# Ledger of designs, part 175: peptides against a protein of PDB entry 5JXT

Target 1, 319 residues: chain A of PDB entry 5JXT
Amino acid sequence: SLLPKKEINVYIGMSEMQVKWYQKILEKDIDAVNGAGGKRESKTRLLNIVMQLRKCCNHPYLFEGAEPGPPYTTDEHLIYNAGKMVVLDKLLKRIQKQGSRVLIFSQMSRLLDILEDYCVFRGYKYCRIDGSTAHEDRIAAIDEYNKPGSDKFIFLLTTRAGGLGINLTTADIVILYDSDWNPQADLQAMDRAHRIGQTKQVVVYRFVTDNAIEEKVLERAAQKLRLDQLVIQQGRAQVAAKAAANKDELLSMIQHGAEKVFQTKGAFGTMAEKGSQLDDDDIDAILQAGETRTKELNARYEKLGIDDLQKFTSESAYE

## One batch from the design tools (peptide; made by RFdiffusion4, then SolubleMPNN)

Design b2_p22_6_s1 (from b2_p22_6, 12 letters changed)
Fold by OpenDDE base, seed 3:
Structure b2_p22_6_s1 (fold): chain B 319 residues (1-319), chain A 22 residues (1-22)
Amino acid sequence: as target 1 above (319 residues)
Amino acid sequence: SALDERRERRRRERRRRDELLL
């Protein structure tokens, strides 16, 4: 029988460089961040801020002029300048030592370019698929990864490209490096490993930048998923989940943790304390805290009815 | 941009590997 998948949100502090770039993104559009634009503020402007903040949470080198150089080298700076990379680097060592194989999903093909550099730097053998990969090359990459005795440890995928019904049951670990706005896209990604033919316990690690916009992206995705489940259960097909966040929702997401980011000098949380020097106990603590917060998040939405789940629970980060 | 240079470097490295396997 297929074992239930274990899903853990991994809450990760920003690196010092991420904090600096997060501040810079907010400062550039400070009037919009403070809601001073009111009804005149463009929804497109807010969506652009959201997109830049999500890029920052993934890796600061997604911005022009962020990467140190020229020359542009691949070294430890590729890891320590992003909290998610620090945790990923430690987690992958553990996963490899356990004889597991891993799927890494992202929304951003540009992040996969960074992850390829990281894989080569660490000597990890990998496959890659994104939205631009030709159909034949996708088949070849899947077959190479799934081959009996394959030396490919990592599969790098964009979430939407991985959603295409492929079987990757030769992996038992799934890392969602970022989240889709549609929780169904992430579920479809997990179901590449969590499917008939899987012989191991599938574990899903969802990376979430703590005290940042990604927490609100995750909350919204969890809310939507619960709403979708209740709509199916109640046969109420007409509850169109408002597919797009409104301006006030986007503003609340942008404001979440912004004050603390402005007050922060250096890195956040465990990244401030340990940086790239995380040990196995630090990883276990992060995973245990993540498992607790994951249960709390799920329990929050399980108690809500359809009408409550249609309301965005915006605590303004400034009240 | 640094990202474009990184991407192009990886594309060149892949091409070189594919050429060495032929």
Scores: peptide ipSAE 0.371, ipTM 0.856, DockQ to the pose 0.047
Fold by OpenDDE base, seed 1:
Structure b2_p22_6_s1 (fold): chain B 319 residues (1-319), chain A 22 residues (1-22)
Amino acid sequence: as target 1 above (319 residues)
Amino acid sequence: SALDERRERRRRERRRRDELLL
């Protein structure tokens, strides 16, 4: 029988460079962040801020002029300048030692570009599929990854491109480097490894930047997932989950953690304490804390009815 | 952009590797 997948949110502090860029994004649109635009503030402007903050949570080098150079060298700075890369680097080393194989999903093809440089830098053999990959090249990449005795350790995928019904059961680890606004897209990505033909326990690591917009993206995705489940169970097909966040929801998401980010002079959490010097015990502590917070997050939304799940609560999962 | 230069570098390096395997 297929073992149930284990899903763990991995809460990761921002690097010092991420904090600086996160502050800069908020400061650039401070009037919008403070709600001073009121009814005049465009939903498009708020969506743009959200997109920039999500880029920052992924990697600061997604911004023009963020990467030091020219020359644009591939070196340790690619790792230590993003909290998710620091955790990924340690986690991949553990995964490889365990004889596991890993799917890495992102919403951002530009992040996959950074992950390709990282894979080359660490000597990790990989495959890549994104939205621009031709159908034939997708088949070839899947076949190369899935072949018996494949030396490809990592598969890099955009979440939506990887969601296209493909079988990747030759991987047992899934890393969601970022989350989709639609939790079903992430589930479809996980189901590439968690499918008939899987022989191992699938473990899903969802990277979430702590004290940042990604916590609210995750909460909203968890809320939507529970709502979708209840709607299916209750046969209330007319309860269209509000697919798009309203202005107030977007503003609340942008404001989440913003004060703490402005007060922070360095990195966050374990990134401030250890930075790139995270050891195996620090990773185990992050994973254990993540498992606890994941259970708490799920338990919060499991208690809510359809009518409560239709309301965006500004309350964090920790309030 | 730095990312475009890196992408183009990887494409050139991949092509060179593929040519060395042929």
Scores: peptide ipSAE 0.475, ipTM 0.887, DockQ to the pose 0.045
Fold by OpenDDE base, seed 5:
Structure b2_p22_6_s1 (fold): chain B 319 residues (1-319), chain A 22 residues (1-22)
Amino acid sequence: as target 1 above (319 residues)
Amino acid sequence: SALDERRERRRRERRRRDELLL
């Protein structure tokens, strides 16, 4: 029988460089962030801020002028300048030692470009597919990854390209480097490894930047998933879950952690304490804390009814 | 864009590394 997948949210502090870029994004639109733009502020402006903050949470080198250089070397700076890369680097080393194989999903093809450079730098053999990959090249990459005795350790995928019905049961680890606004896209990504033909326990690590917009992206995705489940269970399919965040929801997401980001002079949490010097015990602590917070998050939404899940709960924005 | 130039630089660096490993 297929074992149930284990899902763990991995809460990761920002690097010092991410904090500096996150501050710059907020400062550039500070009137927007403070809600001072009133009725005149476009939903489009807030969506743009959200997208820049999500890029920052993924990697600061997604911004023009962020990467040191020229020359643009592939070195340790590619890792230590992004909290998610620091955790990924340690986690992949553990996964490899366990004889596991890993799918890494992102929404951002430009992040996959960074992850390719990282794979080459660490000597990890990989496959890649994204939304620009030709159909034939996609088949070839899947077949090369799934081949018996394949030396390909990592598969790099955009969540949309990876969602397209492919079988990747030769991997047992899934890393969601970022989350989709649609939780079904992430589930479809997980289901590439968690399917009939899987012989191992599938473990899903969802990376979430702590004290940042990504916590609210995750919360909203979890809320939506629970709402979708309850709507199906209650036969209330006509309850159009408002798929698009309203202006106030977007503002609340942007404001989440913003004060703490402005007060921070360095990195966050374990990234401030250890940075690139994270050991195996630090990773275990992050995973244990993540497992606890994942259970708490799920338990929060499991108690809510349909009417509660239709409201954006702002309560967690000021705690 | 500077991002596209960086991407193409990285791609050139990868190709050079791959060529040195061949």
Scores: peptide ipSAE 0.359, ipTM 0.839, DockQ to the pose 0.041
Fold by OpenDDE base, seed 2:
Structure b2_p22_6_s1 (fold): chain B 319 residues (1-319), chain A 22 residues (1-22)
Amino acid sequence: as target 1 above (319 residues)
Amino acid sequence: SALDERRERRRRERRRRDELLL
């Protein structure tokens, strides 16, 4: 029988470089961030801010002029300049030692380019698929990863390209490096490993930048997933949650953690204390804290009815 | 963009390394 997947949110502090870039993104559009644009503020402008903040949470080198150079070398700076890379680097060493194989999903093909540089730098053998990968090359990459005795440790995928019905049951670990606005896209990605033919316990690590927009992306995705489940269970097809965030929701998401980011000098949380020098105990503490916060998050939404889940309550921003 | 040129350079460098390992 297929074992139930374990999903753990991994809450990760920003690096000093991420904090500096996050501040710059907010400062550039400060009038929009403060809601001073009023009725004139376009939903498109807020969506652009959200996309830049999500890029920052993934890696600062997604911005022009962020990466040191020329020459543009691949070195330890690729890791320590992004909190998610620091945690990923330690977690992958553990995953490899346990004889597991890993799928890494992102919304951003441009982040996969950074993850390829990282894989080469660490000597990790990998496959890659994104939305630009030709059909033949996609088949070849899947077959190379799934072959008996494959030396490919990592599969790098965009969430959408990975969602297209492929079988990757030769992996038992899934890392969601970022989250989709649609929780069903992430579920479809997990179901590439968590499928008939899987022989191991599938574990999903969802990376979430702490005190940043990604917490609100996660909350919104959890709310939507619970609503979708209740609608299916109750047969109430009319409660299609408007999949598109409104302006006020986008503004609230942008404002989340913004004040603390402006007040912060240096990195956040464990990234401020340890930086790239996380040990195995620090990783265990992050995973345990993440498991607790994941249970708490799920328990918040499990108690809510359909009518409560339709309300974007700003109240969860003040607790 | 300078970012796209850097990524393409890195992709070329990776392909060359993979070709040298074969």
Scores: peptide ipSAE 0.356, ipTM 0.847, DockQ to the pose 0.042

Design b2_p22_6_s2 (from b2_p22_6, 12 letters changed)
Fold by OpenDDE base, seed 1:
Structure b2_p22_6_s2 (fold): chain B 319 residues (1-319), chain A 22 residues (1-22)
Amino acid sequence: as target 1 above (319 residues)
Amino acid sequence: SKEDQRRAERREERRRRDLELL
């Protein structure tokens, strides 16, 4: 029998470099962030800010002039400059020691390129699939990863490209490096490992940048997922979940944590305390805190009816 | 390797795309 998957949101503080870039993104469009543009502020401008903030949450080297160089070197700076990479680096060492194999999903092919550099730097053998991967190359990568006795530890996938019906049950760990706006895309990604033929407990780690836009992306995704479930259960096919955030929702998402980001000197949370020196106890604490917050988040949305779930709740993760 | 070449090309494409977003 397939064991239920364990899903844990892993809340990760920004590195000092991420905080600086997050501030810079907000400052560049401060009038839009403050809502001063009023009705004249384009939804497109807010979507662009959201995209830049999500890039920052993933890795600052997704911006021009962020990567140290020339010369451009792959070194420890690739890790310590992104909170998610610091946690990933420690978590992958644990996963490998456990004899597990891991799928890493992202929305951003450019982040997969950074993860490839990381894999090479750490000596992790990997496969990669994204939206540009030819059908034959995709088959070859899947077959190489799934091969009995495969030395490929990591599979790097874009969430949507990896969602396409493939079987990766030779992995038991799933890392969602970022979240899709559509929670069904993330579920489809998890279902690559959590499928018939899986023999292990599947564990899903969802990385979420704490005190940033990604918390609101996660909340919106959780809200949508619960709404989709209730619509299916109640047969209310006419309740189209609002597929796209409105302007006010986008603005609220951009503003989330912005004040604290502006007040912050250095890194956030465990990244400020330990940075790249996270030990196994620090990882256990992050995972335990994440498990608690995951239960709280789920419990919040489980109590809501369809009518409540159709409203954007401004309820902060800090209430 | 072919993988190293593809990685170098992707790094260069990243730089180009970042230039286009400014």
Scores: peptide ipSAE 0.040, ipTM 0.686, DockQ to the pose 0.071
Fold by OpenDDE base, seed 3:
Structure b2_p22_6_s2 (fold): chain B 319 residues (1-319), chain A 22 residues (1-22)
Amino acid sequence: as target 1 above (319 residues)
Amino acid sequence: SKEDQRRAERREERRRRDLELL
């Protein structure tokens, strides 16, 4: 029988470089971040800020002029300049030692480009699929990954491209490097490994930048998922969760953790204490804390009715 | 961006090396 999947949110502090770039993004549009534009503030401007903050949470080298050089080398700086890469680098070593194989999903093809550089730098054999991958090349990559005795350890996928009905049950670990605004896209990604033909316990690690916009993206996704479940159970097909956040929701998401980011000199949490020198005990502590916060997040939304879940309850980032 | 171009160049160089090893 297929074992239930284990899902763990992995809360990760920003690197020093991420903090500096996160501050720079907020400062550039400080009037919009403070809500000084009021009703006149463009929803497009707020969406652009959200997109830049999400890029920062993924990797600072997604910005022009962020990658150090010349010379432009692939080296340890690719890892230590992003909190998610520091955790990923340690976690992948553990996963490989266990004889597991891993799917890594992102919303951003340009992040997969950084992950390709990383895979080569660490000597990890990989496959890649994104939204631009031709149908034939997609089949070839899936077959190369799934073949008996495949030496491909990692599959790099964009979440939407990987969601397209493919079978990847030859992997037992799923890493969501970032989250989709639609939780169903992430579930469809997990279901590539968690499917008939899987023989191992599937574990899903969802990376979430702590004290940043990604916590609010995750909360909104969890709220939407619970609402979708209750609507199906109650037969209320007309209660479509509003697919797009309003301006006040976007503003609250942008403001979340912003004050603490402005006050921070250096990195956050375990990234400030250890940086790239995380050991196995530090990873176990991060995973245990993540498992606790995941249970708390789920328990918060399990108690809410449809009418409560239709209201975006963002606690003020300043309360 | 210049960084996106540099990542593309590094990927192309790796693909070239992988093909030279086959």
Scores: peptide ipSAE 0.033, ipTM 0.661, DockQ to the pose 0.043
Fold by OpenDDE base, seed 4:
Structure b2_p22_6_s2 (fold): chain B 319 residues (1-319), chain A 22 residues (1-22)
Amino acid sequence: as target 1 above (319 residues)
Amino acid sequence: SKEDQRRAERREERRRRDLELL
């Protein structure tokens, strides 16, 4: 029988470089961040800020002039300049030692480019699929990954490209490096490993930058998923969850953690304490804290009815 | 972007080196 998947949100502090770039993004559009643009402020401006902040949470080298160089080398700086890479690097060593195989999903093909550089630097054999990958090349990459005795440890996928009904049950670990705005896209990605033919316990690690916009992206996705489930269960198809965030929701998401980011000198949380020197005990502590916060997040939304879930989208704008 | 182009160039250069080692 297929075992239930274990899902763990992994809350990760920003590196010093991420904090500096996060501050710079907020400062560049400070009037928008403070809501000073009034009714004339375009939803497009707020959406752009959200996208830049999400890039920063993924990796600072997604910005022009952030990567050290010339010469542009692949080295330890690729890891220590992004909190998610520091955790990923330690987690992948553990996963490999356990004889597991891993799917890594991202929304950003440009992040997969960084992860390719990382895989080569660490000597990890990998496959890649994104939105630009030809159909034949997708089949070839899947077959190469799934073949008996495949030496391919990692599969790099964009979440949308991985959603195409493919079977990847030869992997037992799923890393969501970032989250989709649509929680169903992430579920569809998990279901590539968590499907008939899986023989292992599937574990899903969702990376979330702590005290940043990604925490609010996660909360919104969890709320939407619960609402969608309750609407299906109650047969109330007319309660289409407003698919797009309003301006006030986007502003609240941008403002979340911004003050603490401006006050921070250096890195955040465990990244400030240990940086790239995280050991196995530090990873266990991060995973345990993540498991606790995941249970608390789920318990918050499981107790809410449809009417409460609809109201909660309005109250988060006034606290 | 210029960085995306440099990443593409580095991947192409690595692929070229990997093909020269085969």
Scores: peptide ipSAE 0.042, ipTM 0.683, DockQ to the pose 0.047
Fold by OpenDDE base, seed 5:
Structure b2_p22_6_s2 (fold): chain B 319 residues (1-319), chain A 22 residues (1-22)
Amino acid sequence: as target 1 above (319 residues)
Amino acid sequence: SKEDQRRAERREERRRRDLELL
């Protein structure tokens, strides 16, 4: 029988460079961030801020002029300038030692470009597919990854391209480098490894930048998933979960952790203490803390009814 | 986009340098 997948949210502090860029994004639109833009502040402007903050949480080099150079070198700076890369680097080393194979999903093809440079830098053999990959090249990449005795350790996928019905049961680890606004897209990504033909325990690591907008993206995704489950269970299929965040939800998401980000002069959490010097014990501590916070997050939404889950209030997750 | 082109150029520059170091 297929073992239940283990899902762990991995809460990761921002690097110093991420904090600086996160501050710069907020400062550029400070009136909108403070809600001072009033009725004139467009939902489109808030969505743009959200998108920039999510880029920052993924990697600073997603911004023009953030990458050191010219000359542009692939080196340790590619890793230590993003908290997620620091954790990824240590985690992949452990995964490889265990004889596991890994799918890495992102919403951002441009992040996969960074991950390719990282794979080359670390000597990790990989496959890649995204939304621009031709159908034939996609088949070839899947077949190359799935072949018996494949030397490909990593498969890099955009969540949408990876969600399309493919079998990747030759991997047992899934890393969601970022989260989709639609939790079903992430589930579909997990189901590429967690399917009939899997012989191992599938483990899913969901990377979440701590004290940042990504916590609210995760909360909203968890809320929506629970609402979708309850709507199906109660036969209330017409309860349209509000598909899109409203203006006040977006503002609340942008404001989450912003004060602490402005007060911070360096990196966050374990990134401030250890940075790139994270050891195996630090990774174990991050994973244990993540497992605890994951259980707590799930337990909060499991207690909520449909009416509570329709309200995106930070308060409804604590009542 | 111009940003995607610049990223491709940076990746190509990295690859060239990585090949010059080998």
Scores: peptide ipSAE 0.035, ipTM 0.693, DockQ to the pose 0.128; fails the geometry check

